Peptides against a protein of PDB entry 5CWW. Designs and how they scored, part 22

Target 1, 194 residues: chain A of PDB entry 5CWW
Amino acid sequence: VPKLQGPFDFDLNPEDEQDDEVELKDIYVIGEKPRVADLMRGEEEELEMMKEDQHNGLSLNIICLLSTSGQVKICLDIDGVEAQWLPPRSKNKRLFAPPPEPPSLLTFQTFDTLKPAEVTPDGWPMFSEDATSPYSFYVTHPAGITYISLTPWVFRLESELQSDSEAGTEFRIDLLAKGQGSERDRIFTQTRTQ

## One batch from the design tools (peptide; aimed at target 1 P14 T113 P116)

Design b2_p16_8 (made by RFdiffusion4)
Pose (drawn by RFdiffusion4):
Structure b2_p16_8 (pose): chain A 174 residues (1-35, 56-194), chain P 16 residues (1-16)
Amino acid sequence: VPKLQGPFDFDLNPEDEQDDEVELKDIYVIGEKPRNGLSLNIICLLSTSGQVKICLDIDGVEAQWLPPRSKNKRLFAPPPEPPSLLTFQTFDTLKPAEVTPDGWPMFSEDATSPYSFYVTHPAGITYISLTPWVFRLESELQSDSEAGTEFRIDLLAKGQGSERDRIFTQTRTQ
Amino acid sequence: STPLREFRPDVSSKLA
């Protein structure tokens, strides 16, 4: 039985989130690829409101177990800092009028790319893609350049990143 | 029409 890791602290998490934004209904994880895609896990979170949050696993989740009984507790040991994810982007997929209080939006994988996926909700269906942004970040991680890292990263963070488009809308039908 | 909201933090320092 491995150690339960969490609750993960969302670094740069949006402040003043509403109840239907904090409440989660689905989770979709794009695993890190071997060193074609991003060498990081991408954790996608779907709220009741249809809000989607794209998080990056900067620290890297790895194998962990609780300590053996052989280990003696040390008083002057530092408290274990909680695990962390980096909130890269957060966006709505539903208008306020489309949000149902007990709605169950769902993630679906795209057959052609793991960096594209769908959100399904009684209000409609939405296509989402993280490309090419995830490729640009991976290229910078593999960069052969001696300098310019902070400069290039600043442009990437200013990039709009993921793209989203509604493909279907259900009208007056719950 | 009410637009969709989007939040984007400045992650540049963390990514660097």

Design b2_p16_8_s1 (made by RFdiffusion4, then SolubleMPNN; from b2_p16_8, 5 letters changed)
Fold by OpenDDE base, seed 4:
Structure b2_p16_8_s1 (fold): chain B 194 residues (1-194), chain A 16 residues (1-16)
Amino acid sequence: as target 1 above (194 residues)
Amino acid sequence: EEPLREYRPDISRKLA
């Protein structure tokens, strides 16, 4: 039986986000792509060819969170949160293990998909996948549909994560973070029938 | 049209 995981701690949340103010409605997970180095243990020649495939996905899981207000939070799973199964009923529940620290997610970006006037208390925004790209998805709401793509940064981030050079990494990551964020495009808006 | 809000935290300290 899968174990319910959470709560998650979110690192680098906006200062103005009181945890209590954001009601989450949906979650979308983009699974990590296997590290080429881990897959190619033993096939060095194919490893070099796959390293050149600049389009290998991110080696980190991406956790997208959607609020009732249509706010999307893009989080990176740096700690490698694995799907946990309920431990077999081993009799020796070590009762006294300190509660494991909640897994932390690193917030990469937070953005709205709805205008303030479009937000409703009974809003039901939902994620849906883009069949054409693992790093693109849609947010659907009665007010409209927003296309989101992580492609502007995800591959660049992966390149940095795979780089052997620690020198300048912080600077390059800073440039990445300040550069082009996730693509966001409202592809449909529901016309208010006056 | 007012641009939709966006927040991008400084992740450089966490990933480096």
Scores: peptide ipSAE 0.542, ipTM 0.921, DockQ to the pose 0.764
OpenDDE base, seeds 1, 2, 3, 5: peptide ipSAE 0.539, 0.541, 0.538, 0.539; ipTM 0.921, 0.920, 0.920, 0.921

Design b2_p16_8_s2 (made by RFdiffusion4, then SolubleMPNN; from b2_p16_8, 5 letters changed)
Fold by OpenDDE base, seed 4:
Structure b2_p16_8_s2 (fold): chain B 194 residues (1-194), chain A 16 residues (1-16)
Amino acid sequence: as target 1 above (194 residues)
Amino acid sequence: EPPLREYRPDISKKLA
């Protein structure tokens, strides 16, 4: 039986966003790509497949969260949250294990897809995948459709994560964080019925 | 129209 996971703590959440104010409506997960180092341990075919992929994807899971207001939060799973199954009823529930610290997600970016005037209480924004890119997706809301792409930063981040040099990493990550964020493009806007 | 809001936290301290 799958174990319900969560709640998740969000590291670096915007100070102004009380967790209580964000009503989540949808979640979109971009699974980690195998690390080149991990593939080197695997079959030659997997290594070839990765070499053929001009750009190896991020070695971290990406968790995208969508609120009723059309706010998207892009989170990185640094801790490597794995799907948990209910342990077989092993009798020895160590009663006194401190509650495991809730898994934390690192907020990379938070952004709106809707204008304040487009936000409705009954709005139900949803994620949908882009079949052409694992790092691109759409947010659909009654007010419009927004294309989102993580490609501006995801490959750069992966390059830093794979770097053997710790020297300057903080600086480069800072530049990355301040550089081009996720692409956000409103591809459709519903015409307001006058 | 005002640009849509965006927040980008300083992740360098967490990933370095």
Scores: peptide ipSAE 0.559, ipTM 0.929, DockQ to the pose 0.768
OpenDDE base, seeds 1, 2, 3, 5: peptide ipSAE 0.555, 0.557, 0.554, 0.556; ipTM 0.929, 0.929, 0.928, 0.929

Design b2_p16_8_s3 (made by RFdiffusion4, then SolubleMPNN; from b2_p16_8, 6 letters changed)
Fold by OpenDDE base, seed 1:
Structure b2_p16_8_s3 (fold): chain B 194 residues (1-194), chain A 16 residues (1-16)
Amino acid sequence: as target 1 above (194 residues)
Amino acid sequence: EEPLREYKPDISSKLS
């Protein structure tokens, strides 16, 4: 059953409320890749090929938030993690399951795409997809275009999420977050006409 | 060129 990408009720943790009202202008969602094990119920041979394809992507939804200032916040839907760790809820409880609590979002990384001097009050940055990669996208602003790729960490994170060792997962994820972040490259800069 | 700012939260505190 395709998980209805319902409206994410952003319970933005108020602690991530930097006192500066980050006015969100755009949202970009990278849907979770279906677990190979769930897809391959019955196709053992394809399971081995997909396991070898270390590039199957992340089993968590990624929610990217973009502010007027060009700040990008990369959030992970950790309810997906809990769903991985929680024994599969017996199919029968779906009928009376309380409405799924809004997904708990974990901020993985926050970064700017604009220099302070490029930020304008009327600026309207927008996300756009990269047709060549599900884990890459662009932020377009009048000042320029920034390419972003999550590939430096997404596959490593997935490897940790798939590890059978529950012990130390939080620590390893923290290490991953502190490690190499998203790739961020300004591919175009608008020449300010002086 | 001033490097674009990056912030990495302490995830360990949020996953507990």
Scores: peptide ipSAE 0.413, ipTM 0.864, DockQ to the pose 0.515
OpenDDE base, seeds 2, 3, 4, 5: peptide ipSAE 0.411, 0.410, 0.408, 0.409; ipTM 0.859, 0.863, 0.856, 0.861

Design b2_p16_8_s4 (made by RFdiffusion4, then SolubleMPNN; from b2_p16_8, 7 letters changed)
Fold by OpenDDE base, seed 2:
Structure b2_p16_8_s4 (fold): chain B 194 residues (1-194), chain A 16 residues (1-16)
Amino acid sequence: as target 1 above (194 residues)
Amino acid sequence: EPELKEYRPDISKKLA
């Protein structure tokens, strides 16, 4: 039986956002790119195609969270959270194992998809995938549909994560964080029927 | 129209 995981600790939340104040409605997970080592067991042709694909994706899982207000939080799984299973009933719970520290997610970006006037108490925003890109998705709400793409930064981040040079890493990551964020485009807006 | 808010934390302290 799968073990329920969480709560997650969110690092680098906005100062004014207490985690307790944001009601989450949906979650969208972008899995890490397949490990090259796991692919090496596959067909040599698939490995070559993946090497040639300049856009192999991020080696970290991305956790997207959506609030009732249409706020999206993009989080990075730095620790590499693995699926956990309930211990078999027969193994004596070592009563004294310190509770595992809750997994931490690093907040990369938080942004709104709805204007304040579009937020409704009964609004139920939801994620939907983009079949054409693993790093793009939609937020759907009665007020409208917003397209989101992580492509402006995800590949640059991957390049930094794979860099063997410790020199200047902090500077480059700072530039990345201050650079182009996630693309956000309202593709549809529902006209308020008066 | 009010600009949609965006927040980007300083991740360099956590990833470097």
Scores: peptide ipSAE 0.535, ipTM 0.921, DockQ to the pose 0.771
OpenDDE base, seeds 1, 3, 4, 5: peptide ipSAE 0.534, 0.531, 0.535, 0.533; ipTM 0.921, 0.920, 0.921, 0.921

## One batch from the design tools (peptide; aimed at target 1 I78 E170 I173)

Design b2_p17_2 (made by RFdiffusion4)
Pose (drawn by RFdiffusion4):
Structure b2_p17_2 (pose): chain A 174 residues (1-35, 56-194), chain P 17 residues (1-17)
Amino acid sequence: VPKLQGPFDFDLNPEDEQDDEVELKDIYVIGEKPRNGLSLNIICLLSTSGQVKICLDIDGVEAQWLPPRSKNKRLFAPPPEPPSLLTFQTFDTLKPAEVTPDGWPMFSEDATSPYSFYVTHPAGITYISLTPWVFRLESELQSDSEAGTEFRIDLLAKGQGSERDRIFTQTRTQ
Amino acid sequence: SRTEALTALKEALARNR
């Protein structure tokens, strides 16, 4: 039985989130690819409100077990800092009028690319893609350049990143 | 380095907020 890791702290998490934004209904994880795509796990979170949050696993989740009984507890040991994810982007997929209090929006994988996926909700369906942004970040991580890292990363963070488009809307039908 | 790029990304995101 491996150690339970969490609750993960969302670095740069949006402040003053509403109840239907904090409450999660689905989770979709795009695993890191071997060193074609991003060498990082991407953790996608879907709230009741239809809010989608794209998180990056900067630290890297790896194998971990609780300590053996052979280990003696040390008083002057530092407290274990909670695990962390980097909140890259947060965006709505529903208008306020489309949010149902007990709605169960769902993730769906795209057959052609793991960096694209769908959100389904009684209010409609939404296509989402993380490309080419994830490729641009991977190229920088593999960069052969001696310098310019902070400069190039600043442009990528200013980039709009993921794209999202509604493909279907259900009207006056719950 | 990889660590530098990821730290720079975190800092850039913090400045944009």

Design b2_p17_2_s1 (made by RFdiffusion4, then SolubleMPNN; from b2_p17_2, 7 letters changed)
Fold by OpenDDE base, seed 2:
Structure b2_p17_2_s1 (fold): chain B 194 residues (1-194), chain A 17 residues (1-17)
Amino acid sequence: as target 1 above (194 residues)
Amino acid sequence: SREEVLEALKKALEKLR
């Protein structure tokens, strides 16, 4: 029997914790891609082809959260949430194993897709996929449509995750975190018919 | 290691808070 997973803890910025209860309206999940090292345990020849396809996605799940205000949070599943099954009815319920700490999502980036004047109480922003890229998507709201792409940083992060070199990793990761290079482009704005 | 990269990322993001 599948085990119910969650709740997830969000490692949010203190500024986000101070903001009023962010009402989430939608969630968009970008599933992890297989790690190259995990695929290569069999055939050395496929290693060269997969190295050329630098287009292998991130080996982490990405959880995008969308608020009523059009705020997007890009979160990373750093713990690697796997499907859990109910343990077989072993008679020795060690009743007192502390519940495993819920898996935490690391907030990588937060940004707005709406201007304050575009936020409406009845507004319902939604995610939609980009059929052309697994790491790009749209946020649709009555006020407009925003294109978002994670591609500017996803592949760089994956390269670090796959690197055996510890030299300069901290520096490169610091640059990656500071850059927070998600692309955001308002592709459509609804003209208020006066 | 992968774990070290993820820890470094966590620390880097914490510094931005």
Scores: peptide ipSAE 0.581, ipTM 0.948, DockQ to the pose 0.737
OpenDDE base, seeds 1, 3, 4, 5: peptide ipSAE 0.579, 0.570, 0.580, 0.579; ipTM 0.948, 0.946, 0.948, 0.948; seed 3 fails the geometry check

Design b2_p17_2_s2 (made by RFdiffusion4, then SolubleMPNN; from b2_p17_2, 7 letters changed)
Fold by OpenDDE base, seed 2:
Order: C-alpha cells, then structure tokens, then sequence
Structure b2_p17_2_s2 (fold): chain B 194 residues (1-194), chain A 17 residues (1-17)
C-alpha cells in the first residue's frame, strides 16, 4: 500500500528563516524527469537517441516559492521522493522508526520580481506555467508580469548528474552555482494611471 | 557519481550564502 507522503515540512534552513518572516503566497513545482539510466536498463539502442535529446529535463524536483513581496526562491529536492510503502505487517512493532527527516530543499537561487515600491499589502503574486516550456513560468502581480526560465542551468546540471566523469565536476558545479542562474525578464509593467 | 555531484552542489551553494 502506498504511504501518503507529506506534509513535507520544508525545513527552510533556519538560517534563512531567521531574518525576514517571508510570508509565502504560492508554490510552483516542476516534477523530476526520469533519469536516462533508469529508462535505458532495457534497450542499448535507444540510449543513443535519448543522449541526443539532452532536453529531457532535470532528474530532481524543483520547488519554486513565492512570497508576498514577490521574492522567488528556486529550490531543489536533492533527496528525491522515493515511493514509501507501508511496512509489511510484521508483528514486531518497531513503532519508533523516527519519521523520515523531511526532504531537505536546497535553495539554488533567490531573486525579487518586484521593486520595493511595487510591493503592496494587498498584492497577491502568483505563479503560472509557460505552455511552451516545462522549465519556464511567469510570476503575475498587479504591478506587472515577470517571465522566469530555468533553462540556462537545468540542462547543465542534469548533464553533470548523468556524467560518469568525476574530473572537474566540483569546478563545473561551482561555476553553475555562482552563475547568474535563471533568466528573469519583466515582460509587462502596469502603468499607474494617475 | 550522482551523489558526489549533489554533495558538490550543496557545498557550492553554501559558499554562495
């Protein structure tokens, strides 16, 4: 029997919780894509075709968090959601398996979609999907619409996750983490008609 | 390995903070 997983206590690292009580308004989840190695366990010939389609996406769940202030946090589920099954009814109630530690989200990037002057107490920012890309989305707010794309780094990260070569991995990952990360573009700004 | 990449990523992001 599948075990219901959740609620995931997002242990947002308490260090990030300490400063601003970031009131979350919305969550956008990009589900993990199957790992090529997991798909290919059967047919060697299909391995070559799927290597060309490096566009299969990231083999990690991405959790985007949106605050009332229009701050976006892009988080990665590095632990992965394994399907938990109810333990077989073996008579020995080892009742106290500590609850599995909630999956730790790794904050990849944090950025603002609103200027301080655009933040309003009644403002309700929301995520919306991009129908053209699973790794792109919009943040809508009364002040404007911001396009966000994760494509600049997602495919590079997946390439590292799939690589058998350990050589230079640390360096490439450091560059990826320190880079500009996600694309962000304000595509619409609401003109305050005075 | 995949795990080594994830550990490297964690370490890299911790240094960015």
Amino acid sequence: as target 1 above (194 residues)
Amino acid sequence: SREEVLQALKKALEKKR
Scores: peptide ipSAE 0.598, ipTM 0.948, DockQ to the pose 0.688
OpenDDE base, seeds 1, 3, 4, 5: peptide ipSAE 0.597, 0.598, 0.598, 0.597; ipTM 0.948, 0.948, 0.948, 0.948

Design b2_p17_2_s3 (made by RFdiffusion4, then SolubleMPNN; from b2_p17_2, 6 letters changed)
Fold by OpenDDE base, seed 2:
Structure b2_p17_2_s3 (fold): chain B 194 residues (1-194), chain A 17 residues (1-17)
Amino acid sequence: as target 1 above (194 residues)
Amino acid sequence: SREEVLEALKRALAKKR
């Protein structure tokens, strides 16, 4: 079990036995956006302005994992954000809060950014942000650069998470999970001059 | 509810594996 020693001890739940063989090289985190319902405690006018920004991000953290082979896993932190307000420091009782259970990550999608022939032992794929979109990023490798966008599903998922209508939710979520998922486009390929 | 959506998502992804 590779312990990702990030600032978040992601105990990747060992249940995916297949994940233990993947050597990770990089991690890209897309932080959650505040839920509209959590903003409702503010002035009603600020809430209307934030609803009109139809481009509200996902109210879940997204963790992208990149392997040495250029495999990308897109994971959702589904247990995370109850904003655990630090209980008011009552001075005296060091209540040993049980260590927070490590967040369970739900793998939404897995895909490759490299062809098998492009994979090299010395290959070092890396994530880089897209300055134009918080839900788009690049995977850079000596063989090429791949653009990835989560926008095809992120906004749909958030719409379901915010919907008061339970009608058809299961069907729409099933379609979302079975769909093509993320956009992936190889924007640059290094021509090996033979 | 939000919780029901998340549970539906878990179930949907489990069927894909």
Scores: peptide ipSAE 0.623, ipTM 0.951, DockQ to the pose 0.614
OpenDDE base, seeds 1, 3, 4, 5: peptide ipSAE 0.622, 0.622, 0.623, 0.623; ipTM 0.952, 0.952, 0.952, 0.952

Design b2_p17_2_s4 (made by RFdiffusion4, then SolubleMPNN; from b2_p17_2, 6 letters changed)
Fold by OpenDDE base, seed 5:
Structure b2_p17_2_s4 (fold): chain B 194 residues (1-194), chain A 17 residues (1-17)
Amino acid sequence: as target 1 above (194 residues)
Amino acid sequence: SREEVLEALKKALAKKR
């Protein structure tokens, strides 16, 4: 029986416990793209076609969290989902492998998609995909629709992750972290017809 | 290395909070 791995106990770092209990409403996951170096162990011809597509993806899972208030948190899975294959049932050694540590999520960016006056107790913001880009999506709410794109930073971060040069990495990563981050645009606002 | 980039990212984001 595949154990349904759920719910992800986001062990939100206890330091994030001091932020007001943000009630989560939705989760959007952008799966990691394979690293070029990992594909080089396969057939050379598939490598050239995948090189063009792989220059276009992040080798980390992205987890987007959406609150009832329309707050978006962009998180990175930095530990990677090691596919824990259930060890074959060899009968004897109960190696108590320590329970796998919960995946460490790194919060890259947090921002609001709603104005304070647009937040309602019965509001239900939801994620939806952009069919034209794997790193763009929408947040829909009764008050309006917000377009979000991760493209301003995702490709730069992947370039650093694939770089063999350590020179200036700390500086470039600091600039990336302090930058404007994701693009955000309100594409539709519901006119309250009184 | 990839690991050094990830550690630099952790440190940079910790300073942003």
Scores: peptide ipSAE 0.619, ipTM 0.951, DockQ to the pose 0.640
OpenDDE base, seeds 1, 2, 3, 4: peptide ipSAE 0.618, 0.619, 0.619, 0.619; ipTM 0.951, 0.951, 0.951, 0.951

Design b2_p17_3 (made by RFdiffusion4)
Pose (drawn by RFdiffusion4):
Structure b2_p17_3 (pose): chain A 174 residues (1-35, 56-194), chain P 17 residues (1-17)
Amino acid sequence: VPKLQGPFDFDLNPEDEQDDEVELKDIYVIGEKPRNGLSLNIICLLSTSGQVKICLDIDGVEAQWLPPRSKNKRLFAPPPEPPSLLTFQTFDTLKPAEVTPDGWPMFSEDATSPYSFYVTHPAGITYISLTPWVFRLESELQSDSEAGTEFRIDLLAKGQGSERDRIFTQTRTQ
Amino acid sequence: SHRERVLTALREALAKS
């Protein structure tokens, strides 16, 4: 039985989130690829409101177990800092009028690319893609350049990143 | 490392947003 890791702290998490934004209904994880795509796990979170949050696993989740009984507790040991994810982007997929209080939006994988996926909700369906942004970040991680890292990363963070488009809307039908 | 620098720079750039 491996150690339960969490609750993960969302670094740069949006402040003043509403109840239907904090409440989660689905989770979709795009695993890191071997060193084609991003060498990081991408953790996608779907709220009741239809809000989607794209998080990056900067620290890297790895194998971990609780300590053996052989280990003696040390008083002057530092407290274990909680695990962390980097909140890259957060965006709505529903208008306020489309949010149902007990709605169950769902993630769906795209057959052609793991960096594309769908959100399904009684209000409609939405296509989402993280490309090419995830490729741009991976290229910078593999960059052969001596300098310019901070400069290039600043442009990437200023990039709009993921793209999202509604493909279907259900009208006056719950 | 280069990788750590890139990821730290990304976090800093996002914090400036």

Design b2_p17_3_s1 (made by RFdiffusion4, then SolubleMPNN; from b2_p17_3, 6 letters changed)
Fold by OpenDDE base, seed 3:
Structure b2_p17_3_s1 (fold): chain B 194 residues (1-194), chain A 17 residues (1-17)
Amino acid sequence: as target 1 above (194 residues)
Amino acid sequence: SKRDAVLQALKEALAKL
């Protein structure tokens, strides 16, 4: 039986601490890809699949949160939240292991998919996957559809995580954080027939 | 680890924004 996980702690930027209670409507999770070092210890068949995928995915889970207003928050699971299962019904009263520390999510980026005038009380934004890329998705709202791609920074971050060199890492990470390089394109806008 | 150092640098960089 799956164990209930949470609550999650959010590492928010000081600017995000001023954000009013955002009502969440949807969640989208992009699961981590195996680390190359972990694959090298695995079966040869998994190694061949990863060599052909020129784009090694991120070795961190990504959690996307969507509000009623169409705000998207991109979070990274730095601590590595794994699926927890209830212990088997063994007759031995296993001593209550201390509750694990709540998992922490790092907020990488926050952005809006709707203009203020497009936000409606009955609006229901939803995530949907892009079948062509695991790091791309759509936000659908009655006012329009927005394409989002995390690809520009995901591969750069993974390159730093897999690098054996510490030279210039801090500088490149600083640029990555400042750039907030998610692609965001409104692909459809519903014309309000007045 | 090197990985932990990268993640810490990312956390610190984001906190400065």
Scores: peptide ipSAE 0.619, ipTM 0.955, DockQ to the pose 0.741
OpenDDE base, seeds 1, 2, 4, 5: peptide ipSAE 0.619, 0.619, 0.618, 0.618; ipTM 0.955, 0.955, 0.955, 0.955

Design b2_p17_3_s2 (made by RFdiffusion4, then SolubleMPNN; from b2_p17_3, 7 letters changed)
Fold by OpenDDE base, seed 2:
Structure b2_p17_3_s2 (fold): chain B 194 residues (1-194), chain A 17 residues (1-17)
Amino acid sequence: as target 1 above (194 residues)
Amino acid sequence: SKRDAVLEALKEALSKL
């Protein structure tokens, strides 16, 4: 029988202590793509073609969280969610290994999609997919619609995860973290009809 | 693994922001 997983722990920045009070309204998950190295173990010749398809998505799950205030938190599943099964009812009192620590989500980026004046108590922001890109999505709120794209950093992070060179990794990752390069564009703003 | 090292580096980098 499959085991239900969760809750998730969130690795939050210390300044985000306010996040403990953030009421979540929606979750958008971008599933990991298979690791190129894991796919290539069988066929050497396809290695070259899949390297050119820079379109290999991130080999990490991305969990986007949306608050009542329209705050988006982009989290990475760094531990990887593996399928867990309920232990077989074997009568042997195997010392229950302590339950594996809940998977930790690493907060990569946090940003607002609404202005403070647009936040309403009855506002219900929601995610919606972009059919044209797996790493882009929309946040829809009565006040407006915001387009978000993770593409500016996703491919760079994947490149680091797939690289054979350890040289300069720390520096490049530091730049990636500081860049916080998700695209955000308000594509629609609701005109307050007087 | 190298992958783990990248992820640890990322975690560390993000914690310093």
Scores: peptide ipSAE 0.616, ipTM 0.954, DockQ to the pose 0.750
OpenDDE base, seeds 1, 3, 4, 5: peptide ipSAE 0.614, 0.615, 0.616, 0.614; ipTM 0.953, 0.954, 0.954, 0.954; seed 4 fails the geometry check

Design b2_p17_3_s3 (made by RFdiffusion4, then SolubleMPNN; from b2_p17_3, 6 letters changed)
Fold by OpenDDE base, seed 2:
Structure b2_p17_3_s3 (fold): chain B 194 residues (1-194), chain A 17 residues (1-17)
Amino acid sequence: as target 1 above (194 residues)
Amino acid sequence: SKREAVLNALKEALSKL
């Protein structure tokens, strides 16, 4: 029988202590793509063609969280969610190994899609997919629609994850983290009809 | 692993922001 997983722990920045009070309204998950190295273990010749397809998405799950205020939090599943099964009803009192620590989500980026004046108590922001890109999505709120793209950093992060070279990794990752390079564009703003 | 090293570096980098 499959085991239900969760809750998830959130690795939040210390300044985001306010996040404990953030009421979530929606979740958008971008599933991991298979690791190129795991796919290639069988066929040497296809290695070259799949390296050129820079379109290999991130080999990490991305969990986007949306608050009532229109705050988006981009989280990475760094531990990887593996399928868990309920232990077989074996009568042997195997010492229950302590339950595995809940998977931790790493907060990569947090940003607002609404201005403070656009936040309403009855506002219900929602995610919607972009059919043209797996790493792009929309946040829809009565005040407006915001396009978000993770593409500026996703491919760079995947490149680091797939790189054989350890040289300069720390520096490049530091730059990637500081860059916080998600694209955000307000494509529609609701005109307050007087 | 290399992957774990990258993820640890990322975690560390983000914690310093």
Scores: peptide ipSAE 0.614, ipTM 0.954, DockQ to the pose 0.749
OpenDDE base, seeds 1, 3, 4, 5: peptide ipSAE 0.613, 0.610, 0.611, 0.610; ipTM 0.953, 0.953, 0.953, 0.953

Design b2_p17_4 (made by RFdiffusion4)
Pose (drawn by RFdiffusion4):
Structure b2_p17_4 (pose): chain A 174 residues (1-35, 56-194), chain P 17 residues (1-17)
Amino acid sequence: VPKLQGPFDFDLNPEDEQDDEVELKDIYVIGEKPRNGLSLNIICLLSTSGQVKICLDIDGVEAQWLPPRSKNKRLFAPPPEPPSLLTFQTFDTLKPAEVTPDGWPMFSEDATSPYSFYVTHPAGITYISLTPWVFRLESELQSDSEAGTEFRIDLLAKGQGSERDRIFTQTRTQ
Amino acid sequence: TEKLAEKLAELVKKRKE
């Protein structure tokens, strides 16, 4: 039995989130690829409101177990800092009028790319992609350049990143 | 955005080491 890791702290998490934004209904994880895609796990979170949150696993989740009984507790040991994810982007997929209080939006994988996926909800369906943004970040991680890292990363963070488009809308039908 | 860029830059610098 491995150690339960969490609750993860969302670094740069949007402040003043509503109840239907904090409440989660689905989770979709794009695993890190071997060193084609991003060498980081991407944790995608779907709220009741249809809000989608894209988080990056900067620290890297790895194998962990609780300590053996052989280990003696030390008083002057530092408290274990909670695990962390980096909130890269957060965006709505539903208008306020489309949000149902007990709605169950779902993730679905795209057959052609793990960096594209769908959100399904009684209000409609939405296509989402993280490309090419995830490729740009991976190229910078593999960069052969001596300098310019902070400069290039600033442009990437200013980039709009993921793209989203509604492909279907259900009208006056719950 | 600046805070996010800092975090990403730290990651790239770490990977270059």

